# Ledger of designs, part 12: peptides against a protein of PDB entry 7BDX

Target 1, 212 residues: chain A of PDB entry 7BDX
Amino acid sequence: EMGAAACTLLWGVSSSEEVVKAILGGDKALKFFSITGQTMESFVKSLDGDVQELDSDESQFVFALAGIVTNVAAIACGREFLVNSSRVLLDTILQLLGDLKPGQCTKLKVLMLMSLYNVSINLKGLKYISESPGFIPLLWWLLSDPDAEVCLHVLRLVQSVVLEPEVFSKSASEFRSSLPLQRILAMSKSRNPRLQTAAQELLEDLRTLEHN

## One batch from the design tools (peptide; made by RFdiffusion4, then SolubleMPNN)

Design b1_p8_6_s4 (from b1_p8_6, 4 letters changed)
Fold by OpenDDE base, seed 4:
Structure b1_p8_6_s4 (fold): chain B 212 residues (1-212), chain C 212 residues (1-212), chain A 8 residues (1-8)
Amino acid sequence: as target 1 above (212 residues)
Amino acid sequence: as target 1 above (212 residues)
Amino acid sequence: SLLEKLFA
């Protein structure tokens, strides 16, 4: 309980740029983010057997950790830190997103996807994650999720790839050949306005790229 | 390990007034400080048998918790919060300072004493802690500690009492009758300059009160 | 990139 409470408070205050800088300016940042990756991995590995109560202290702990990573990645110096010094954490997040089945651990998926999206704002971060083995198949796997928020954040990450010609050119063939176009088209007609907008924007960006 | 790491980061960033305000502005503050008191109490109760390695994750966890309380108490709104809404935590800290023997858990004692000193900056806080049962005997018990930092922070807390006529007048008889004058005089000759100064200042304040 | 950062 105490660990989850401390992590939750740290998550709440990490929405400030100054707090992120303070976290990273200390000598404990590397250790913290290393253990974070291991903790999240251990949690996901524990799911295969037990219906973990979504409201457990353990779940809240992992949610807070993922939230902290997201908020760190929202800040320029935080993105730089993650990409330069905590690549193992990024690799872990990518792995965990693949290990989870559609509909499994929706809240955690959303937070992890938000963190990857924030990392993708930097060209260096986007290059790193997009060059990860199986990245394109992972995006489509995640886009099969029934949850609109998961799909929304996948679409945003896909948009980050599409908006960067240097990144998109490297994977354009695989991207085009495997694109779940019918799924994205269905999302462009969603009742969820955020999902609808994100799908429409992505479809527009894709059309522009096909004509050039 | 992860809990201690999270608490350590939260401690580090809590040195900022803005972070303290953010911690207290959330709906988790009451729960956090309630569990904090229980966690510190459980730790101290565990000491009677096992030589706990001072560098254990558990020790670091409790140190970080005490550090957070100290930093919260350093801020005006934090003092108000502790005195109004977390009195049980203050009572717990006073109890734990009594439960520990001279020379036992020096670092934790220092942090707890710093928190009480910060609380004492507000008249309401000073009144609350000074009216606690056994407060004066507790001060002298703590002043018997061989550690100069423990003694320093006890002297500062005593000075807070002496500087407030309304508080001092209520306990003046007990204070004067039990004052370990020889111990304070010995500290005024300490090689530790901070301890020496604090003891000298307190002796000057006491002399001024005897002439009025 | 013109991408808006997300806070959780």
Scores: peptide ipSAE 0.321, ipTM 0.862, DockQ to the pose 0.156
Fold by OpenDDE base, seed 3:
Structure b1_p8_6_s4 (fold): chain B 212 residues (1-212), chain C 212 residues (1-212), chain A 8 residues (1-8)
Amino acid sequence: as target 1 above (212 residues)
Amino acid sequence: as target 1 above (212 residues)
Amino acid sequence: SLLEKLFA
């Protein structure tokens, strides 16, 4: 319980850029983010197909950790830190996103996807995660989720790839051949306005790439 | 391990007044400080006279918690919060300071004493802690500690009492009759300059009170 | 397009 409470407070204050800088400016950041990855992995492995108890202290702890990673990745120096010094954490997040079934741990998936999206704002971060083994299949695996918020953040991450010619060109063949176009088209008709907009924008970006 | 790492980061960033305000402005503060007291108490009870392993994750966790309380108490709104909404935590700190033997958990004692000192900056806080049962005996118990840093913070807390006539008058008889004057005189000759100065200042303050 | 950063 105490760990979850402390992490929740740390999550709340990490919305400040100055707090993120303070976290990273200390000698404790490396250890914290190393253990974060291990803790998140242990939690996901413990689920073994069981129904997530959303309100457990353990769940709250992991959500807070994922929230902290997201907020760190929202800041330029935080992205740089994650890509340079905490690559194992990024690898772990990618792995865990692959391990989780559709509909499983939706809130955690959202937070992890938000983290990856924030990392993708930097070209170096985008390169790193997009060059991960099985990245394109992972995107489509995640896009099969029934949750609109999961799908929204997958589409945003896909958009980050599509908007960078240097990154997109490396995987363009695989991307085009495997793109679940019908799924994206269905999302462009979603009642969720955020999902609808993201899907529509991505479809427009894809059309632009076909004509160039 | 993860809890200790998170708390350590939270401790580090809590040195900022803005972070303290953010901690207290949320709906999580009450729960956090409630559990903090329980956690600190459980730790102290677990020692049962054993040698403290200073480097344990548990120790680090408790130190970080005590550090957070100290930093919160350093801020005016934090003092107000502790005195109004977290009195149980203050009571727990006072209790634990009484439960610990001389030389036991020195670092924790220092942090707890620093917290009480910070609380004592406000008249309301000073009144609350000084009206605690056995407060004067507790001060002398703590002043018997062989550690200079413990004794320093005890002297500072004593000074907070002495400098407030409204508070001192309520306990002046007990204070004067039980004051370990020889111990304080010995501290005024300490090789530790901080302890020496604090003891000398207190002796001067006490002399002033005898002549008024 | 300027990617908007996300806070959690």
Scores: peptide ipSAE 0.318, ipTM 0.863, DockQ to the pose 0.117
Fold by OpenDDE base, seed 5:
Structure b1_p8_6_s4 (fold): chain B 212 residues (1-212), chain C 212 residues (1-212), chain A 8 residues (1-8)
Amino acid sequence: as target 1 above (212 residues)
Amino acid sequence: as target 1 above (212 residues)
Amino acid sequence: SLLEKLFA
């Protein structure tokens, strides 16, 4: 309980750039983010096949951790820190996104995807995550999720790849050959306006790339 | 481990006034400080008579909590919050300071004393803690500690009482009758310059009050 | 990148 409460407060205040800088400027940041990855992994591994009642405190703790990582990644120096000094955490997030089934732990998936999206804002971050083994198949695995928020953030991450020619050119063949076009087209007709817009924009970007 | 790491980071960033305001402006502050008191109490109660090796993570966690409370109390709105909304925590700190023996858990005592000192900066805070049952005997109990830092912060808290006429007048008779003068005089001759100065200043303040 | 950052 106390750990979850402390972590939740840290999550809340981490929405400030100055707080992120303070976290990273200290000597405890590396240890914190190292243990964060381990904690998130342990949580996901403890999930029995049946959606047993996630201990509300444990789940809240992990959500807060993922939220902190996301908010750190929202800041330029935070992205640099994560890519330079916490690659293992990024690898863990990618792994966990693959380990979770569609519809499973939706909130955690969204937070982790948001963190990766923020990392992808920087070329160095985008290169790192996109060059991870199985990255493209992972995107399609995640896009099979029934949850609109999961799919939305997957589409945003895909867009980050498409918008960066240096990154896209390296994976363009695999991307084109495996693109779940019917799924994306279905999303472009979604009643969810955010999902609809994200899918439409991606389809437009892809069409533009085919004509070039 | 993870809880201690998160709490340690929260402690570090809580040195900022803006972070304290953010903590207090959220809906999680009350719960956090409520559980904080319980956690600190549980820790002290778990201390066996023999100084067994305090689990480094558990001790670090409690130190971080006490540090957060101290830093919150360093800010005007934080003091107001503690006195208005977290009196139970203040009562717990006072209780724990009485429960610990001289030389026991020195670092925690120092942090808790620092928090009470910060609370005493405001008249409302000073009134609240000084009107607590057994407050004056508690000060003398703490002043019997062999640790110079403990004694230093006790002397500072005593000075806060002495410097506020409205508060001092209420307890002046008890204070004068129970004052461990020989102990304070010994501290005024300490090789520790901070302790020496604090004891000398207090003795000067007391002399001034006797002549008025 | 002109991508908008997200806060959680």
Scores: peptide ipSAE 0.318, ipTM 0.862, DockQ to the pose 0.118
Fold by OpenDDE base, seed 2:
Structure b1_p8_6_s4 (fold): chain B 212 residues (1-212), chain C 212 residues (1-212), chain A 8 residues (1-8)
Amino acid sequence: as target 1 above (212 residues)
Amino acid sequence: as target 1 above (212 residues)
Amino acid sequence: SLLEKLFA
């Protein structure tokens, strides 16, 4: 309980750029983010397919950790730190997103996807995650999720790839051959306005790339 | 390990006034400080007279909690919060300082004494802690500690009482009758320059009060 | 990039 409370407060204050700089300016950041990846991995491995109670201290703790990573990745120096000094954490997040089934740990998936999206704002970060083995199949696996928020953040991550010609050109052949077009078209007709807009925008971006 | 790391980072960033305001501005502060008191109490009760390894995760976690309380108490709005909304935590700190033996958990005692000293900067805080049952005997118990840093922070807390006429007048009779004058005189000759100075200054303040 | 950063 106390650990979850402390981590939740750290998550809350990490929404400030100055707090992110303070976290990273200390000599403890490397150890903290290393243990973060290990803790998240241990949590996902412990699920054994069971629906963990969303309100457990362990769940709250892991959500707060994922939230901290997201907020660190929202800041330029935080993205640089993650890509330069905490690549193992990024690899862990990619792995965990692959290990979770559709509909499983939706809140955690959303937070992890938000962190990867923020990392993708940096060209170096986008290159790193998009060149990860199995990245394209992982996107389609995640896009099969029944949750609209999960799908929204997958579409945003896909959009990050599509909007960067240097990165997209390397994966364009695999993207075109495996793109779940019918699924994205279905999302463009969603009752969820955020999902609908994101899917429509991605379809427009893809059409523009086919004509060039 | 992860809990201690998160709490240590929260401690580090709590040295900022803006972070303290962010912690207190949320709806989670009351619960956090309630659990903090309970956690510290549980830790002290678990010591059973054993010298806990200073490097244990549990020790590091409790030190970080005490550090957070100290940093919150360093800020005016933090002192007001503690005195108005977290009196149970202050009562717990006073109790724990009484439960610890001379030479036991020196680092924790120092942090707890620093928090009480910071609270004593507010007249309302000073009144609250000085009117606590057994406060004067507790000061003398703590002043018997072999550690110079513990004794230093006890002397600072005594000085907070002595320098406030409204508070000191209520306790002056008990102070004068139980004052460990020989111990304070010995400290005024300490090789530790900080302890020496604090003891000399307190002796001067006490002499001034005897002539008025 | 036109990408807006996300806070959690």
Scores: peptide ipSAE 0.318, ipTM 0.862, DockQ to the pose 0.119

Design b1_p8_7_s1 (from b1_p8_7, 4 letters changed)
Fold by OpenDDE base, seed 4:
Formats: C-alpha cells, sequence, structure tokens
Structure b1_p8_7_s1 (fold): chain B 212 residues (1-212), chain C 212 residues (1-212), chain A 8 residues (1-8)
C-alpha cells in the first residue's frame, strides 16, 4: 500500500518540468529508472496465471511507474536522460508491449505507449526505438488490440515514424510490405473520434509519401 | 527496494513549496499521510528484537517518509494541513519519539523532531503538540539522548515553547519544576557548536522569563 | 500534425 501511494504522488508531481529536473538532477535517478524497468517486468511476468485484480496495489504501483516515465519523457532533458542513460528501460517497455496479448493490461499498454511516443518526439529517441529489433512487427501486433485507446497511441507512434524521413527511409520497405492497411482503414471509420482522426491523418501522410 | 526509491525521490522534490502544494491539492494526500503514520509505527514496533540494519530498504523508506512530513511542515499550507487534517500523524510521531530508547533510531528521531519543530512555527501547531499528553516529560526523555543532533532538535522545540507566552504560561509550572537544567548547562559546554549555541540561547530565554 | 506531448 504505502509504496503505491508514494509512487502515485511522485507520478502526480512529475507532470511539472521543474519536478522532472529535480528527479534527474539527483544521484538516485539512474537507480530509480533501472528498478522501474525490473519492477514493470516482474509485474508482467506474474500475469501468466492469476487474473491480477486490475485495482490491486501492485497494478496501481506499476501504472504510477509508467506514468512517471511518460512525464519524464514529456520534457526535453527527460527524453535525453532516458535515451542516453536508461536505454534498458526503453528496451524493457518494448519487450513488455510484445509480451502482453491483445486486450491484456490495456491501461499499462496505454501508459507505456505514451512514454514511447514522448521519447519519439526526440529524433535520437525515435531512432533508438525504431531501430530496436522487431519494432515494426510490434507496432502491428499492438494495432491488433481490440482497445481503441491502445490503437490510438500505436497510430500516434506510427505517425512519429512516418513524419521523420531519416527514420522512415531506413524501414520504408518493411513498413510498406507489412502495413495492416485494412486495419487502419477500419479505424478511420471508428466511432471513437480520436481514433478516427488519428487513422485518417496517418492515411493522408502515407498517401503523401507514396506520391513523392 | 522500488518503494524506498520512489519515496526517496518524493522526499527530494518535496523540498519545493510548489511540490508540497501539488501533493496537498490532490485527492490522495489524506490517505498518504494516514498510511505514513501506520508505516512509521509498524517500523518502530518491529525494532524490539532485530537490529534492523540501519541501511535497510525499510529504514530508508521510513526516513524518506519522515523527511516528506518535515518538508510539508516547512510550508504554511503544509503546517495547516497537518494540524487540521492529519492530527493522527502528529500523535503517532509524538508516540514513536516516546517508544524509542535513548540512542535508538537517531536518524529517525532527528527527522521526526524536525517535523514537529516545523509544525511548532504555527501557533496552532505549537498549541496542538504542547497540549499533547506527556509532551513535557517526552522533551526531557528525548534530551537524555546521547546524540548531539537529537538534543539540538529537542532544544529547538523547547525554544519554540519558551518563545510563545500563551503556550508557555499553560505549562510554566510543570516546565520549571521538571526542567533538566544541569543537562542543558552541560550542553552549553558541548564541543558541537550548534548544540552549544542552542543551549546558550535557551538558557538566556529562560533567564529572561524568570526576571519578568 | 502538431506533435503534442503526453502529460499524465
Amino acid sequence: as target 1 above (212 residues)
Amino acid sequence: as target 1 above (212 residues)
Amino acid sequence: SSMSFDKL
């Protein structure tokens, strides 16, 4: 209980840039983000049997950790820290997104995807995650999720790749050959307006890249 | 491990007034400070046998909790919150300071005394803690500690009582009859300059109150 | 599209 409460308060205050700078300016930042990755990995590995109550202290703890990573990645110095000094955490998030089945741990997937999206705003961050082994297959695996919010955050991450010519050119052949176009077209007709818009924008960006 | 790391980061950032306001402006503040008291109490109750390694994750966790309470009490709205909405935590800190033997848990005693000192800067906080049952005997019990830093923070809390006429007048008879004057005089000759100064100032304040 | 940061 107390750990989840402390972590949730740390998550709430990490929305401020000054708090992110204070976290990163301390001697404990590296250790904290290393243990964060290990804690998230241990939680996902424990899911292979027990229907963990979605409202458990453990779930809330891991959600707060993923929220902290997201808020750190929302700040320029936080993105630079994650990409330079906490690559193992980024690798862990990518691995955990692959280990989770469609419809499994939706809230955690959303938070992890938001952290990767924020990292992708930095060209160095986008290069690092997009050059990760199996990144493109992982995007399509995640886009098979029945949850509209998971799919929305996947589409936003795909859009970050598509909008960066240097990154897109390296993977353009694999991207075009494996693109689940029918799935994205189905999302462009979603009743969820955010998902609908994100799918439409991505389809427009893809059409622009086919004509150039 | 992860709980202690999160709590330690929350402690570090709670040195800022804006972070204290953000913690207190959330819906989780009451629950957090309630569980804080229970966690500190559980830790002190577990000491009655095992020499808890002073560097354990549990010790570091409780030190960070006491540090957070101290930093909250350093801010006007934080003092008002503790005195209005978290009195049980203040009662717990007073109880735990009594439960700990001289020389036992020195670091925790210092942090708890610093929190009570910060609360004592508010007249309402000073009234609340000084009107607590056994408060004056507790001050003298704590002043028997062999640690100079424990004694320093006790002397500062005694000084907060002495400097407030409304509070001092209510307890002046008990205070004068039980005052460990020889112990304070010995501290005024300490090789620790902060302890020496605090004991000298308190002796001067007491002399001024005897002549009026 | 304007890239917007996610804050939680």
Scores: peptide ipSAE 0.181, ipTM 0.841, DockQ to the pose 0.116
Fold by OpenDDE base, seed 2:
Structure b1_p8_7_s1 (fold): chain B 212 residues (1-212), chain C 212 residues (1-212), chain A 8 residues (1-8)
Amino acid sequence: as target 1 above (212 residues)
Amino acid sequence: as target 1 above (212 residues)
Amino acid sequence: SSMSFDKL
C-alpha cells in the first residue's frame, strides 16, 4: 500500500518538467530506472495468464512506474537520459509488450506504448527502438489486441516510424511484406473516433510513400 | 527496494514548494499521510530493542517518509494541512519519539524532530504540539539522548515553546519545576559548536523570562 | 501533423 501511494504521488508530480530535471539531476536516477525495469518484468512474469485485480497495490505501483517513464520521456532531457543511460529499460518495455497476450493488462500496455511513442519523437530514440530485434512483428502482435486504446497507441507508434524516411527506409521491405492491411482498414471503420482517425491518417501516409 | 527508491525520489523533489503544493492539491494527500503514520508506527514497533541495519530498505523508506513530512512542514500551506487534516500523523510522531530509547534510531528522531520544529513555527501548530499530553516529559526524555544532533533538535523545539509567551505561560509552572538545568548547562559546554550555541541561547532566553 | 507528447 504505502509504496504504491508514494509512487503514485511521484507519478503525479513527474508531469512537471522541473520535477523530471530534479529526478535526473540526482545521483539516484540510474538505480531507480534499473529497478523500475526489474519490477515491471517481475510483475508481468507473475501474471501467469490470470487477470490480476486492476485495483491491487502491485498493479497500481507498476502503473505509476510506467506513468513516471512516460512523463520522463515527454521531456527532451528525459528522452536523452532513457536512450543513453537506461536502454535496458527500453529493451524491457519492448520485451514485456511481447510477453503480454491480447486483452491482458490493457492499462499497462497503454502506458508502456505512450512511453515508447514519446521516445520515438527523438530520432536517436526512434532509431534505437525500431532497430530492436523483432520490432515489426511486435507491432503486429500488439495491433491484434481487442482493446481500441491499445490499438490507437500502436498505430501512433507505427506512424512515428513511417513519418521518418531515414528509419522507415531500413525496415520498409519487412514492413510492406508483413503489414496487416485488412486489420488497419477495419480500424479505419471503428466506432471509436480516435482509433478511426489514427487508422485513416496512417493509411494516407502509407499511400503517399508507395507513390514516391 | 523499489518502494524505498521511489519514496527517496519523492523526498528529494519535495524540497520544492511547488512540489509540496502539487502533493497537497491532489486527491491522494490525505490517504498518503494517513498511511505514512501507520508505516512509521509499524516500523518503530518492529524494532523490539534491536538496532535495525540503517541501510535496510525499510529504514530508508521510513527515513524518506519522515523527510517528506519535514519538507511539507517547511511550507506554510503544508503546516496548515498537517495541523488541520493530518493531526493523527503529528500525534503518531510524538508517540514514536516517546517509544524510542536513547541512542535508538537517531536519524529517524532527527527527521521527526525537524518536522515538529517546522510545525512549531506556526502558532496553531505550536499550540497543538505543546498542548499534547506528556509533551514536557517527552522533551526531557529526548534530551537524555547521547546523540548531540538529537539533543540539538530537542533544544530548538524547546526554544520555540519558550519564545512564544501565549504558549509558554500555560506550561511555565510544569516547565520550571521539571527543567533538566544541569543537562542543558552540560550541553552549553559541548565540543559540538551547534549544540553549544543552542544550549547557551536557550539559557539566555530562560534567564530573560525569570526577570519578567 | 506535429507529434504531441503524452503526459499523464
Scores: peptide ipSAE 0.184, ipTM 0.840, DockQ to the pose 0.164
Fold by OpenDDE base, seed 5:
Structure b1_p8_7_s1 (fold): chain B 212 residues (1-212), chain C 212 residues (1-212), chain A 8 residues (1-8)
Amino acid sequence: as target 1 above (212 residues)
Amino acid sequence: as target 1 above (212 residues)
Amino acid sequence: SSMSFDKL
């Protein structure tokens, strides 16, 4: 209870850039982000047994942690900190996104994907996550999710890769050979307008890259 | 571990007035401060058994909570929130200061006394705490502590009462009849310069009030 | 499209 309440307040105030700078300017940031990964991993490992209620204090705690990571990644110094000093946390987020089944723990997947998307806006962050082993297969695994919000944030992350020539050129062969084109085409016809737009934009970007 | 880390970060950033405003402007503040009192009380009740190490995660968590309360009380809207919406927390802090023996849990006593001192700077806060049952006996109980930092913060809180005529007049008879004058005179000869000064100033203020 | 940061 108390830990979840404290973490939830920390999440709320971490929407401020000045608060993120204060978190990172302290001596305690490294320890906090180190334990964050372990806590998220322990929570995901606990899900294979009893279906922990989504409203549990533990769930709320892990959601707040993922929200804090997202808000840290939303600013330049936060992205630099994550990529330079908290790589193990990024690796853990990538692993947990792979360990979760389609439709499982959707809210946590969305928050983790939002954190990776924010990291992907920085070339150093994008390079780091895209060079992670199994990254392209992971994107397609996540794009198999029935949830439209999961798929939306995956498409946004895919677009971050496609829009960066230096990153895309390294993976272009694997990307083209494994692209779930039928799934993306189905999303471009979605009734969800955000998912529809993201899928259309990605299909346009991909067509432009085939004609060059 | 993780709860203590999150709470410790929240403590660090709560030194900013804007962060305190953000904490209090949210819907979660009431729940947080309600649970804070319960957590501090549970910790103090656990001390009568095994001497919990001062460096435990639980100790660090409770210290961070007391630090957050202090930082909230350092600003006008924070004092108003505590006195209007979190009176149970103030009552709990007063109770716990009474339940702790001289020399026991010194760091927590200091943090709790610092929070009460910050509350005492506001007339509404000073009225509320000084009208608490057993408040004057509690001050003398705390002033029996062998720790100079505990005694310093008690003397500062006593000075807040003495300097406010509206509050002091209500308690002047009990205050004068129970004043541990020999203890305060001994503190005015302390080798600790901060304790020495605070005891001298209080003795001067008391002499001025006897001549009026 | 200009990439926008997610804030939560």
Scores: peptide ipSAE 0.185, ipTM 0.842, DockQ to the pose 0.210
Fold by OpenDDE base, seed 3:
Structure b1_p8_7_s1 (fold): chain B 212 residues (1-212), chain C 212 residues (1-212), chain A 8 residues (1-8)
Amino acid sequence: as target 1 above (212 residues)
Amino acid sequence: as target 1 above (212 residues)
Amino acid sequence: SSMSFDKL
């Protein structure tokens, strides 16, 4: 209980840029983000056997950790810190997104995807994530999810790749050959307006890339 | 480990007044401070049997909690919150200070005393603490500590009582009859300059009160 | 699309 409560407060205050700077300006940030990855990994590994209640102290703790990572990644110095000094955490997030089944831990997937999206706003962060082994297959694995919010954040991450010519050119062949176009077309007809818009925008971006 | 790391970061950022306001403006503050008291109590109860290492994750966690309480109490709205909405935490801190032996958990005692001192800056907080059962005996119990930093913070808390006529008048008879004057006189000769000064100032304040 | 930061 207490750890989850403290972490949830830390999450709430991490929405402030000044708080993120204070977290990163301290000597404890490296340790915190190292243990964060291990804690998230341990939680995901515990799920394969037991139906963990979504409202457990442990789930709330891991959600708060993922929220902190997202809020850190929303700030320029936070993205730089993650990409320079906490790569293992990014690697862990990518791995956990691969380990989770469609429909499993949907809320955690969304938080992890939001953190990756924020990191991807920097060209350096986008390069690091997109050069990860199995990145393109991982995107399509995640896009198979039945959850509209998961699919939305996957499409936003795909859009971040597509909008950067230097990144897209390196994987363009694999991307084009494996693109689940029918799935994206189905999402462009979603009743979820955010998912619908994201799928439409991505389809327009892809059409623009085919004509150039 | 992770709980202690998160709590330590929360402690570090709680030095900001804006962070304290953000913590208290949320719906989670009441729960957090309720569990804080229980966690501190559980830790102190665990000490009576085992030589807990000072550098344990558990000790670091409890130190960070006490640090957060101190930083919250440093802010006017934080003092008001503690005295209005988290009295049980103050009661717990007073109890734990009584339960700990001289020389036991010195660092935690200092942090708890610093929190009480910050609360005592408000007349309302000072009233609440000073009207606690056994408050005057507790001050003298704590002043028997061999640690100079413990004794310093006790003297500062005593000074906070002595400087407020409305509070001091209610306990003046008990205070005067039980005052460990020889102990305070010995502290006025301490090699620790902070302890020396605090003891000298208190002796001057007490002399002023005898002539009025 | 205006890339907006996700804040939680």
Scores: peptide ipSAE 0.181, ipTM 0.841, DockQ to the pose 0.162

